# Ledger of designs, part 63: peptides against a protein of PDB entry 5T59

Target 1, 112 residues: chain A of PDB entry 5T59
Amino acid sequence: TTPTMQSTSLLTEHLGYPPISLVDDIINAVNEIMYKCTNAMEKYLMQRNIIGKKDFSDEIKIGTAKLESLLENSVDKNFDKLELYVLRNILSIPSDLLEENRFRLLHHEKLV
Target 2, 90 residues: chain B of PDB entry 5T59
Amino acid sequence: EHIRFQRLVQVCNKALEESIRKLQSWEKIHECFPNYGQTREGIENLTVCQQQVIKLWSNLSRVEFDAIFHERSIEEKLNQLDDLINKARS

## One batch from the design tools (peptide; made by RFdiffusion4, then SolubleMPNN)

Design b2_p16_1_s2 (from b2_p16_1, 8 letters changed)
Fold by OpenDDE base, seed 5:
Structure b2_p16_1_s2 (fold): chain B 112 residues (1-112), chain C 90 residues (1-90), chain A 16 residues (1-16)
Amino acid sequence: as target 1 above (112 residues)
Amino acid sequence: as target 2 above (90 residues)
Amino acid sequence: EDKELDEEFKKIDEEL
């Protein structure tokens, strides 16, 4: 077994779920929030689409789509970084704990 | 002594803040609505919209992330992990 | 702490 595999197994046992599941929850949540925000923006502006004698509906639709794309790209970038950071630095087991004696300690503590 | 959960909260906040940063730019908002934003009413509407979206982003993320952390018992689990690591190194 | 986090993010950014 590789240290990564061991770490995942131990953390899964400790957490009651795979570490990646937490990250997935976070990413799914932010994606949902993202689209709620962009939808709210579009709806708000579409209720205010006529200024004077001009209808700006088409411009609003295009503009909100552009902002959605901008936000999507930023979310993807930053939460990819988050995923790596969490898995490497937070949901991780130091190499010294993967040693035989330390490994037994983790199992022992779980059973107590 | 307990550091992992704090770091989790910090990295989540950082990712959220960096993600919304470009929407905090009025220039970027305005350039998406070049004609609409040339009207007084349009500017007012965009200003309110921008502020509301940022607030919605912040509020929803706080509520949803806290719910996730609670459902996953992640603070307790990370504190326990810190304790195990510290104990093993002592 | 924020500075440390920033440095880690920079490292990750270079990897991506």
Scores: peptide ipSAE 0.333, ipTM 0.941, DockQ to the pose 0.904
Fold by OpenDDE base, seed 3:
Structure b2_p16_1_s2 (fold): chain B 112 residues (1-112), chain C 90 residues (1-90), chain A 16 residues (1-16)
Amino acid sequence: as target 1 above (112 residues)
Amino acid sequence: as target 2 above (90 residues)
Amino acid sequence: EDKELDEEFKKIDEEL
């Protein structure tokens, strides 16, 4: 289920930022890390591209690209799951608190 | 009592682990370098490369995610949320 | 804990 506008507003007030912003930070970070890893791999192997008299540069480039694609697909899938899990189960307001009297409690705690 | 931040850490670790799992397979690595991996030196290079990438993945993710959690004060905020929920239900 | 997370991920996987 998708979070309600009301829950998003309440959580934004509590957090000081929209809940999705945390997820965005996480996803942006892992994407950056992913490309750093694949770049490091390519650099390492390209420095070791010649074995004997044979140059494996082309194979290394193709191989690292395949691994990058594999990692991209896995990251995309797993962190899409993470996004939904976080928004549904962590950054969420229980239904019993989505009432006027409970909302006032949240506001009251903020004001004091 | 406080459960939300623990869940956040767990789901982050799970997503990271599942994302890197295929790179932990030597077979998957070797398949991408079929001729390079038939040489002794190639195997050695791929082995070291695989280990280094996995370590880099783990180290960078730990540092970056901890930084995010700190900058967003998420542990404190999630603990407060748990407390508010518990208080409302008391 | 971990088992519960696994089940939730499985459910989400079915939705995607």
Scores: peptide ipSAE 0.329, ipTM 0.941, DockQ to the pose 0.907
Fold by OpenDDE base, seed 1:
Structure b2_p16_1_s2 (fold): chain B 112 residues (1-112), chain C 90 residues (1-90), chain A 16 residues (1-16)
Amino acid sequence: as target 1 above (112 residues)
Amino acid sequence: as target 2 above (90 residues)
Amino acid sequence: EDKELDEEFKKIDEEL
């Protein structure tokens, strides 16, 4: 199920930020890490591009690009799953607490 | 009793592990460098590179995710959320 | 716990 506007508002009040902001931080971080890894790989291999008398620079560039693409696709897929899981199962309010009486309790606890 | 933060850590670790899984395959690495990997030095370089990338991936993700969790106070907030839910159900 | 997470990921994967 998809989070409701009500649950988002309550969680935003509780967290001090919208739930999606945490997910955004995580996704932004892993993307940055991903490109740092692929960049490091390319740099490492390009410093070792000549073996014997043969220059493998072109193959290294193509190969690292392929690995980057492979990693990008995997990151996108797995962290899309993460986003849905976090928003549905972790940063969520059970439906029974969204009823009038329990809604007041959650809101009241924050205000007191 | 407190379960949400544990689940957050678990799902983060799972996503990270599944994301790097294909790079852990030597066959996948070698396929990207078919001629380079036919040389002794090339194989050695690719081996070191693979190990370093996986290590860098693990270390950076740990540091960055811990920083995010700290900055967002997410453990405390999720524990409080668990407590509120449990209290409301009691 | 890990199995539960795996199952949830599988369900999500089917939705995507």
Scores: peptide ipSAE 0.332, ipTM 0.941, DockQ to the pose 0.909
Fold by OpenDDE base, seed 2:
Structure b2_p16_1_s2 (fold): chain B 112 residues (1-112), chain C 90 residues (1-90), chain A 16 residues (1-16)
Amino acid sequence: as target 1 above (112 residues)
Amino acid sequence: as target 2 above (90 residues)
Amino acid sequence: EDKELDEEFKKIDEEL
């Protein structure tokens, strides 16, 4: 269930980078996108903060902050699951190939 | 034959979809703007805002994730990994 | 955690 140092090293050699680096790129990207979305939402509404004679600026700021928090929590939860899934089921080497004979085969394929 | 890259795309889409799910709820949006959403104009603004955010989320994620996959050559690398595993087991 | 994740992404695996 937990990636071994051996599998990590083999995958790093194959990929040219550690498997976790791909996950980090994905997570960093979605976080950036998340804040771009919430920022755009706040700016859009703040440009429309006055309706009639009432200024809703404070409510907009509080509301967008709540939505940002909601999205942030959901992103954290779902992409934690993604990280686990990717590292366990996608960027993984089957245990039978980590045996001595199969291990040599993987190295041989890399060098040839 | 090649399954790992497909799984990667699927899990990314799933995580993105589940992350934005609550923002797709009009009720959740309205709850955050209880007084603003009591006005006709406010409802209109919130509706447009919700739609635009969801579209922005989808478009940006598609572009950025594709860029990552390309820069990391992950489709090729995962296909090669599948081939190596299948070859070793055949 | 493993069981929870497996259940969460079971549908994804079934689509393959």
Scores: peptide ipSAE 0.294, ipTM 0.938, DockQ to the pose 0.090

Design b2_p16_1_s3 (from b2_p16_1, 7 letters changed)
Fold by OpenDDE base, seed 5:
Structure b2_p16_1_s3 (fold): chain B 112 residues (1-112), chain C 90 residues (1-90), chain A 16 residues (1-16)
Amino acid sequence: as target 1 above (112 residues)
Amino acid sequence: as target 2 above (90 residues)
Amino acid sequence: EDEELDKEFEEIDKEL
């Protein structure tokens, strides 16, 4: 087994779920929040689409779509970084704990 | 001694802050509504909208992420992991 | 800590 595989297995045993599941929850949540925000923005502006004698509905739809795209790109980029950081630096097991004696310690502590 | 959960919270906050940064730019907001934003009422509406979206982003993320952390018992699990690591190195 | 986090993010950004 590779250190990565061992780490994943040990962390899964410790957490009760695979480490990636936490990241998935976070990413799913932020995506949901993102679309709630953009939807709210569109709805708010569409209720205020007429200024004077001019209807800005088309401009509002296009503009909010652009902002949604901008936010999507930023969320994607930053939470990709988050995923890597979490898996490398937070949900990780140092190499010294993957040694035979340390490995047994982890199992022992789980059973106590 | 316990550092992993703190780092998790920090990286989540950083990702959230960096993600919303562009929407905090009035210039970027305005350029998406070039004609609408030339009207007084349009500017007012966009200003309120921008502020509300940022607040909504912050509030929803706090509530949802805290719920995830609770459901996954991640603070406790990360503290335990820190303890195991420290014990093994002592 | 924030500075260290920033550095890590920058390094990850280079990898992506």
Scores: peptide ipSAE 0.282, ipTM 0.939, DockQ to the pose 0.911
Fold by OpenDDE base, seed 3:
Structure b2_p16_1_s3 (fold): chain B 112 residues (1-112), chain C 90 residues (1-90), chain A 16 residues (1-16)
Amino acid sequence: as target 1 above (112 residues)
Amino acid sequence: as target 2 above (90 residues)
Amino acid sequence: EDEELDKEFEEIDKEL
């Protein structure tokens, strides 16, 4: 289920930022890390591209690209799951607290 | 009592682990370098490379995610959220 | 805990 506007508003007030901003930070970070890893791998192997008299540069480039694609697909899938999980189960307001009286309580706690 | 931040850490770790799992497979690595991996030196290089990438993945993710959690004060905020919920239900 | 998370991930996987 998608979070309600009310939940988003309350959580934004509580957090000081929209809940999705945390997820965005996480996803941006892992994407950066992913490309750092694949770039490091390519550079490492390209420094070791010649074995004997044979140059494996082309194979290394293709191989690292395949691994990058594999990692991209996995990251995309798993962090899409993470996004939904976080928004549904972590950064969420229980339905019983979305009632008017409970809503007031949350505001009251912030103001005091 | 406080459960939300624990869940956040768990789901982050799970997503990271599942994302890197295929790179932990030597077979998957070797398949990408079929001729390079038939040489002794190639195997050695791929082995070291695989280990280094996995370590880099783990180390960078730990540092970066901890930084995010700190900058967003998420542990404190999630604990407060748990407390508010518990208080409202008391 | 981990089992619950695993189940939830599987359910989410079905939605994607």
Scores: peptide ipSAE 0.281, ipTM 0.939, DockQ to the pose 0.975
Fold by OpenDDE base, seed 2:
Structure b2_p16_1_s3 (fold): chain B 112 residues (1-112), chain C 90 residues (1-90), chain A 16 residues (1-16)
Amino acid sequence: as target 1 above (112 residues)
Amino acid sequence: as target 2 above (90 residues)
Amino acid sequence: EDEELDKEFEEIDKEL
């Protein structure tokens, strides 16, 4: 269920980078996107903070913070699952290919 | 034949979709702005804001993830991995 | 954990 050092090394050789690096790029990107979205939301509403004679600035700040927290928690949860899925089911080497004979085959294919 | 890259795209889309799901709920949005959302103008602003955020989320994720996939050559590498595995088993 | 993940992404697997 967990990736072995052997599979990680083979995949790193194949990819040119450790498998986790791809996941890190994805997670870093979505986090950046997340904060861009929440920041845009806050700015949009803060430009429209006064309705009639009432200033809703405080409510907007609190509300957007709540939404940011909600999104942040959801991103963390779902992309943790993504990380596990990618490393187990996508960036993985079947156990039969980790046997001695198949291991040599993988090295041979790369060198040829 | 080639399945791993398709799986990667699918799981990324799933994670993105599930992450934004709660922001797609008008009820959740309104709950965060209870008084602001009691005004006509406030409702209009929140509606536009919700739509714009969802679009921004979708557009940015598409562009950034495609860039990552390209920079990492992941489609080619995953296809090669599929081929190697299939060849070894045939 | 494996069971939860399998359940969560079962729909994805079915699309392959």
Scores: peptide ipSAE 0.256, ipTM 0.936, DockQ to the pose 0.091; fails the geometry check
Fold by OpenDDE base, seed 1:
Parts: structure tokens; sequence; C-alpha cells
Structure b2_p16_1_s3 (fold): chain B 112 residues (1-112), chain C 90 residues (1-90), chain A 16 residues (1-16)
């Protein structure tokens, strides 16, 4: 279920920022971490690309690219789920509190 | 009483764990380097690399996510949200 | 708790 405009407004007022902003921060962070990890892996192996008299640079580049792709796909899948879960189940207002009476209560509590 | 922040931490951890799962498979790592992994030294390098990447993933995630949670004051805000909801239902 | 989270992820996966 997509969050309502009313829910988003109330949460934005409460948080001081739109709920999606938190998710964006999380997703941006994990993507940055992901590429730091894959880059570190490639660099580590490329510094050790010669075994005996054989140069494995090409294999290392291809292999690390494959792992990066696998990680990208997994990150995308799992954090898409995370986004939906957070917005639907964590940063959400129960329907019973979206009524006029409950809405006023939330505003009152914020002002007090 | 306060459940939302706990859930946030749990779902973040779950997403992180599931995302790195494939890299935790030695078989998956090895198959990406079929010839390199046929050498003793190559196996040693891949083993160390795998361990270090997983460690880096975990450490960076902890530091960065904690920073986000702090900057957004999300624990406090979610606790307040729980309290508001519980109060409204009482 | 972990089981509940898993169920939610599974449900979300079905919707995706």
Amino acid sequence: as target 1 above (112 residues)
Amino acid sequence: as target 2 above (90 residues)
Amino acid sequence: EDEELDKEFEEIDKEL
C-alpha cells in the first residue's frame, strides 16, 4: 500500500524531513559501500595478478566485474524491498489516526 | 512499547546480510576465477580477499548507517511516533 | 521477530 499524502505530510512535519529522505540516505550509502568493496577487491587482486610467470589480469578484471554485477543485483533487490517495508510498516501512520479527531491530536501534541 | 526503530535496524541488517550472501559463497567466488583459483597462491589471495571484503562491507555499513540514524535522529523520532500512536489508542 | 520480517520480505517480493 502506497503511503497517503496525509500520512506523508504528518510524518514530514514530525520528522522534519520527508520519509523518503531517510530511505534515500540508506540506499545512497549502501551503493557507495558496494562500489568501495568491489573496487577494493579488484585492486587487491590486481596487485597480485602474477602467479609464477602467468599474468591473470584479464581474468581478474572479468571475475571482479561478474561479482560486482551479482552484488549490484542483490543490493537492488533487497533494498527495494527495504524501501517498501520502511515506508509501509515503519514510517507510516495507522489508518485510525488519519481521522480528523486523531489528526488534531497529533498536531496538538507537536505544539505542546 | 517502542518497536519501530528496532524494526528499522532489523530490516537494514537483513537487507545487508542478504545482499552479501553470494560473496560469502566460496564456490561462487572461485568460479569467477577458474584458472587463478587453480593455483595455490591464487586460492590464498582469493581467501584473504573474500574475508576482507566481507569485513569491509560489515564495518562500513555499521558506521555509515549509524551516522545516518544519528543525523536523522530517527530513533528518537520513531520512539515518539510509537508513543503518539499508543497514546491515541488509549 | 526474524520470522515476521522474513514473511514481510516474502510478501513484498511477491508484489514486486
Scores: peptide ipSAE 0.045, ipTM 0.921, DockQ to the pose 0.759

Design b2_p16_1_s4 (from b2_p16_1, 7 letters changed)
Fold by OpenDDE base, seed 2:
Order: C-alpha cells, then sequence, then structure tokens
Structure b2_p16_1_s4 (fold): chain B 112 residues (1-112), chain C 90 residues (1-90), chain A 16 residues (1-16)
C-alpha cells in the first residue's frame, strides 16, 4: 500500500520535510559512495597495470566496469526495497490515527 | 518503546550489506580479471583492492548516513513519533 | 527483530 496524502502531510509537518526527502538523501549518498569505491578500485589497479612485460590496462578497465555495473544493480535493488520499507514501516502513521478524532490529537500536540 | 529509529538503522545496514555482498566474493572479483588474476602480483593486488574497497564502503557509508541522520534529526523525530502513537493508543 | 526485518524484505522483494 502507498502512503496517503494525509499521512504525508502530517509527517511533513512533524519532520519539517517530506518523508521521501530522507530516503532521497540516503540513496544519493550511497550512489556517491558507490562511485567513489569503484573509482578507487580502478585507480588502484591502474597504478599496478603492468606486471612483468604485460600491460593489463584494458582488462582492468573492462573488469572494473563490470564490477561497477554489478554494484549498481545491487544498490538499485536493495535500496528500492529500503525505500519501500522505510515509507511503509518507519515513516508511517497507523490508520487509526488518521481518523478524525486521532487526527485532531496530532494537530493539537503539534500546535501546543 | 522506541522502535522506529532502530528499524531505520537496521534496514540501512541490511541494504548496505546486501549491496556489497557480490564484491565480497573472490570468485566474482577474479572472473572480472581472468588474465590479471593468473599472475601472483595480480592476485595480491586484487586481494588488497577488494579489502580496501569493502573497508571504504563501510566507513564512508557509516559517516555519511550518520551525518544524514543528524542533519535530519531523524532519531529525535522518530522517537517523538513513537511516543505520539503510543500515547494516542493509551 | 532481525528475522522480522528479513521477512519484510522478502515480501517487498516479491512485489518488485
Amino acid sequence: as target 1 above (112 residues)
Amino acid sequence: as target 2 above (90 residues)
Amino acid sequence: EDEELDKEFEEIDAEL
């Protein structure tokens, strides 16, 4: 189930920002970290590209690209799951509190 | 009593762990460098590289995620949310 | 709790 407009509004008021913004920060951060890791890997190996008389530069570039793709796919899948989990189970308001009486309570607590 | 922030940390750790799992496989690393990995020096370099990347992944994610959580005051906000929900149900 | 998280992830995985 997707979050309701009402729950999003209430959570936005409570948090000071939309719930999705937290998820966006997390995803953006992991993406940045991911590319830092793959870049570091490539740089490290490219500094060690020659063994004996053989130059492995091309193989290193291809290999690191493959690993990057593998990591990208895994990050994408797992953090999509994370997004859904966070929005459904963490940044969520129980349905009973979205009823009129409970809704007033939340507003009252916020304004007092 | 307070459960939401704990769950957030847990799910973040799980996503990070599952994401890096493939790079923790030596077989996956080696197959990407079939000729390079047939040399002694190549194996040594790949081994060090793998270890360093995993450490970098872990360290950067910890630092960056903690920074996000702090900037968003998410622990406090989630604790407050737990309290509000529990209070409303009592 | 870890088991519960795993189950939830599996359920989400099935939806994706």
Scores: peptide ipSAE 0.265, ipTM 0.938, DockQ to the pose 0.895
Fold by OpenDDE base, seed 1:
Structure b2_p16_1_s4 (fold): chain B 112 residues (1-112), chain C 90 residues (1-90), chain A 16 residues (1-16)
Amino acid sequence: as target 1 above (112 residues)
Amino acid sequence: as target 2 above (90 residues)
Amino acid sequence: EDEELDKEFEEIDAEL
């Protein structure tokens, strides 16, 4: 079920911001965290790139890139699911409250 | 009574957990560093790296998500929404 | 609750 314009408007009034803004904040945050994690991993290993007489810098760069891509794909998939779940089940108004009488009640409670 | 905020926290935790799941696999990590991981020192470094990344992931996400929830007053707003819905149905 | 969330995620996954 896709949120209606009416639902979005009512929730925006209630929240003080559009529902999607919360999701955007969450997604932006996890993306930032993701790259902080992968960057930390690369830096940690690159500081330990030489073992014995061998330099593993190239392998570390390639391996870290693979893990980053793996994490990116997983984050993208799971937080797309999160977005849909939040908008459908959490930041949603039941259809019965979109009726005229219930709509008035919601506005009345907001103003009083 | 108040269920929406709890669900928000749960779905966030689930998404975070599922996202990091593959990095929790030692086999997957090792496969990305086949030669490096054949050395004792390399295995030690990868082990520490894996543990630290997972810890960093968990700690940063907790701090950042809590900050978002606070800034957006989402617990209060969702509780109010629950109350409004329950009141309307009474 | 966790089981319900899992089911919902699976349902959403099927839609994507």
Scores: peptide ipSAE 0.263, ipTM 0.938, DockQ to the pose 0.911
Fold by OpenDDE base, seed 3:
Structure b2_p16_1_s4 (fold): chain B 112 residues (1-112), chain C 90 residues (1-90), chain A 16 residues (1-16)
Amino acid sequence: as target 1 above (112 residues)
Amino acid sequence: as target 2 above (90 residues)
Amino acid sequence: EDEELDKEFEEIDAEL
């Protein structure tokens, strides 16, 4: 269930930005962090790719790619859940506050 | 009572923890490097790499998420939202 | 708190 236009408008007015913008920031951040982590892992191992005169570069590249894929899938799944949870349970307006009398309260508090 | 910001922090931590969980498994790591991990030196390198990645994940997420929360003033805004809701119901 | 969060995450998982 998506938030109503009224709820989004009220929250945008309150926050100073649309609720989805916060979620976007979080998701963008974790994606950046994810690739920094996998890049660091690959670089670390590639600097240690030769053991006993055997070059493991190909195995390292494939292995790190597999781990990256695993992490990508997990991040995607868990932060999709996070998005829904935040929008439904955190950045939400209870139905009683969406009624006419309660709606006035939010505007009144902001304008006073 | 203020509860929304606490929930935000909790769900962020949960998503981060669940996302990194499989990388915390040595078995999963080793499976990706079957021949490299058969050498003593390879095992040592993978062990250090695993630990460093997990630490990097934790540290970067903490710093970046705190920055987002600050830039968006989300704790204050969520506390205000809680207060408005409580006031409307009183 | 954590138990409720876990339950809601599972419910969301079922929707995805």
Scores: peptide ipSAE 0.259, ipTM 0.938, DockQ to the pose 0.979
Fold by OpenDDE base, seed 5:
Structure b2_p16_1_s4 (fold): chain B 112 residues (1-112), chain C 90 residues (1-90), chain A 16 residues (1-16)
Amino acid sequence: as target 1 above (112 residues)
Amino acid sequence: as target 2 above (90 residues)
Amino acid sequence: EDEELDKEFEEIDAEL
């Protein structure tokens, strides 16, 4: 198997779950948090939509939607990079441990 | 000796920080509410809203990420991985 | 923004 496939298998065995599952949890969480934040913002402002004799409801809805979009784009970019970094550098096994003798060591340690 | 979990926390914090950066810009927020933000009350409301959102972002992310790390036992697992690597290289 | 993140990622990587 390829080193990538081997590392994934070994890490899955070590973690008890595929490495990608952790990243998925993180991304799902931040997405949920993101929408909670934007929703809270909209709700807060909509409770304060009238100033004087003017109703700013439409502007608030449009403005909060713009901010939501802005945040979505930023989250997507940054957490895509996070995913890449985590899988490459944190949830990874160095090549020297993928050698036959070191491979056995990993399995041995798991059994102990 | 144990470095992977620390790096995980660091990269998570970095991603969170960079993601919220634009919302930390008053100018960026104000431009989304050009007429609302021309009123005194509007400015006050936007200011409070900005602060609350940033705090909510920080608090929720801390709680949720810690929960994930705990549920996945990731600190322990990454420490074990570090130990295995160090042992293999010794 | 992306540049700063990239630099941070590289810095973190270098420390591993």
Scores: peptide ipSAE 0.239, ipTM 0.934, DockQ to the pose 0.108

Design b2_p16_2_s1 (from b2_p16_2, 8 letters changed)
Fold by OpenDDE base, seed 1:
Structure b2_p16_2_s1 (fold): chain B 112 residues (1-112), chain C 90 residues (1-90), chain A 16 residues (1-16)
Amino acid sequence: as target 1 above (112 residues)
Amino acid sequence: as target 2 above (90 residues)
Amino acid sequence: SSEEKKMKEVDEWFEK
């Protein structure tokens, strides 16, 4: 199930930021890294685009674009899974602690 | 006792590994450059390129993720969360 | 549910 508003509030207070912010940082970082990698690959090959007397520039551009798309799809799929796992299993509060008495304890511990 | 941060590191590594898996396939790389890869020099270039991309992926992700974890103090916060949960259940 | 199905997929992925 989706994290409750209550758990999100408690975790936000504990972390100093909403749990989703951590996931956003991770996803933004990997996206940036992804494009740095594909760009580096394209540049490397484009500097080596001529073999013999043949120019492979067009093939290199198409090929690197295909690899970029492949990587984009894989990153999207796997980090969507990561997001779900982190929010549901790592940055989560067990339901038994969301009861009134346990809730008070968490707040008390934060304030002490 | 403290398990959440370990799980975070593990899931990040898993996601990174699975994301780069297809680029680790030489066949997949070669298929994208069918004529270029038929030349000796092309094969050499693609081999180096593949290796460098994977290395760059690994190095950049390590540096950036460690920076995020530090900026968010996530290890400390997750350890504290584990402690709070364990205390509440005791 | 759709959420449950997705969660199962995630669990299976990380159990390997």
Scores: peptide ipSAE 0.272, ipTM 0.936, DockQ to the pose 0.797
Fold by OpenDDE base, seed 4:
Structure b2_p16_2_s1 (fold): chain B 112 residues (1-112), chain C 90 residues (1-90), chain A 16 residues (1-16)
Amino acid sequence: as target 1 above (112 residues)
Amino acid sequence: as target 2 above (90 residues)
Amino acid sequence: SSEEKKMKEVDEWFEK
């Protein structure tokens, strides 16, 4: 199920930041890494664009762009799944502990 | 006892692994460079490029994710969360 | 629901 406002509040208090912030950091990082990788690939091949007096620059540009798109799609898909998993299964509080009495207990433990 | 941080690491690794899966396919790489890859030198360049990109992906992700985990103190926080939950259930 | 289906898919994916 979707994380409740209550669980989000409790986790935010515990973490010192909203749970989604961690996921955002991860996603931002992988996006940056992704473009660094594709850029590196293009640069590497463009330095080797001439073979046998034939210039493959155009093919390299198109090819690397295709690979970038492929990677973008895969990153988007898999890290969307990651986000859901993290928020639901890792940064989550069991429902039985979200009951009033248990909620108070957890809150008390943090304050003591 | 402490399971959440382990799961976080696992899911991150899984997402990274699945994301790079397509680039690990030589066929996928080659089909993007059909004429370039018909030359011996082109094949060599693509092979090295593929390996380097995969390594770069792995290395950068390790460094950056570890930095995030450290900055967010997530291992400690998740361990504490596990402890709190376990204590509440005791 | 759509969300439930997605959740199940994610769980199955990462349990492999």
Scores: peptide ipSAE 0.282, ipTM 0.937, DockQ to the pose 0.770; fails the geometry check
Fold by OpenDDE base, seed 5:
Structure b2_p16_2_s1 (fold): chain B 112 residues (1-112), chain C 90 residues (1-90), chain A 16 residues (1-16)
Amino acid sequence: as target 1 above (112 residues)
Amino acid sequence: as target 2 above (90 residues)
Amino acid sequence: SSEEKKMKEVDEWFEK
């Protein structure tokens, strides 16, 4: 079941921010980390680009780019799943709490 | 009793682990450097590089995600949410 | 629905 507008509003009030903002922070962070990792890999190998009499700079650049693409695809897939799971199963309000009496309780507890 | 924050940590770890899984494959790494990896020094460099990247991935993700969780006060908020739900159902 | 199927798949994936 997709999160309702009411659920989002209640969670936003509770959290002080929309639930999606947490997911966005996580995704932005992992993307930053991803590029730091691939950059570090390229830099490390480019410092070791010559073996014997052969320069492997071009192969290193191409290879690192391929690994970056591989990682990008995997990050995209898995963190899309994470987003769905978090919004559905973690940052969610059970249906029974969306009922009239339960809704009042949630608001009351927030104000206290 | 408090389960949501634990689940958040678990799903984050799962996503991170699955994301880095392909880079943990030596075969996939070697395939990207077919000629470089045919040299002794190349193999050594790739081996160290692979290990360092995986460690960097793990360390950076831990630090950054913990920072996010702290800034968003998410453990406290999720615990409160659990308490509210449990109270409503009791 | 397609979206519902996707959600079920995600739940199963992270239950492991």
Scores: peptide ipSAE 0.274, ipTM 0.936, DockQ to the pose 0.668
Fold by OpenDDE base, seed 2:
Structure b2_p16_2_s1 (fold): chain B 112 residues (1-112), chain C 90 residues (1-90), chain A 16 residues (1-16)
Amino acid sequence: as target 1 above (112 residues)
Amino acid sequence: as target 2 above (90 residues)
Amino acid sequence: SSEEKKMKEVDEWFEK
């Protein structure tokens, strides 16, 4: 079931921030880490670009770019799944508690 | 009783693990450097590079995700959410 | 719905 506006509001009140903000932080962090990793890889290999009489700089640049693309695609896929899972199964309120009677109870607990 | 934060940690670890899976394949790495990887020295460099990247991925993700969880107080908030839900159903 | 189907797939993926 898709999260409702009511669920989002209640969770935002509880968390102090919208549920999606946590996911955004996670995704932004992994993206930053991803590019740090690929950059480090390229730099490491570019410092070792000459073997014997051959300069492999072009191959290293192309190869690293390919690996970056592979990693980027995998990150996008898996963290899209993560987002769905978190919003559905972790940062969620059971439907029975979203009914009028239970909704009032949740507000009461917060105010007490 | 408290399950949501554990699930969050698990799903984060799973996503990180699955994301780095292809870089853990030596075959995939070598395919990107076909000529460089035909040299002994190239193979050695690629091997070290692969290991370092995987370690960097693991270390950075651990540090950054823990920081996020702390800044968002997510363990406490999720535990409270579990408690509220369980209390309402009791 | 299509979204529900995707959600099921995600759940199965992370339950493993």
Scores: peptide ipSAE 0.274, ipTM 0.936, DockQ to the pose 0.666

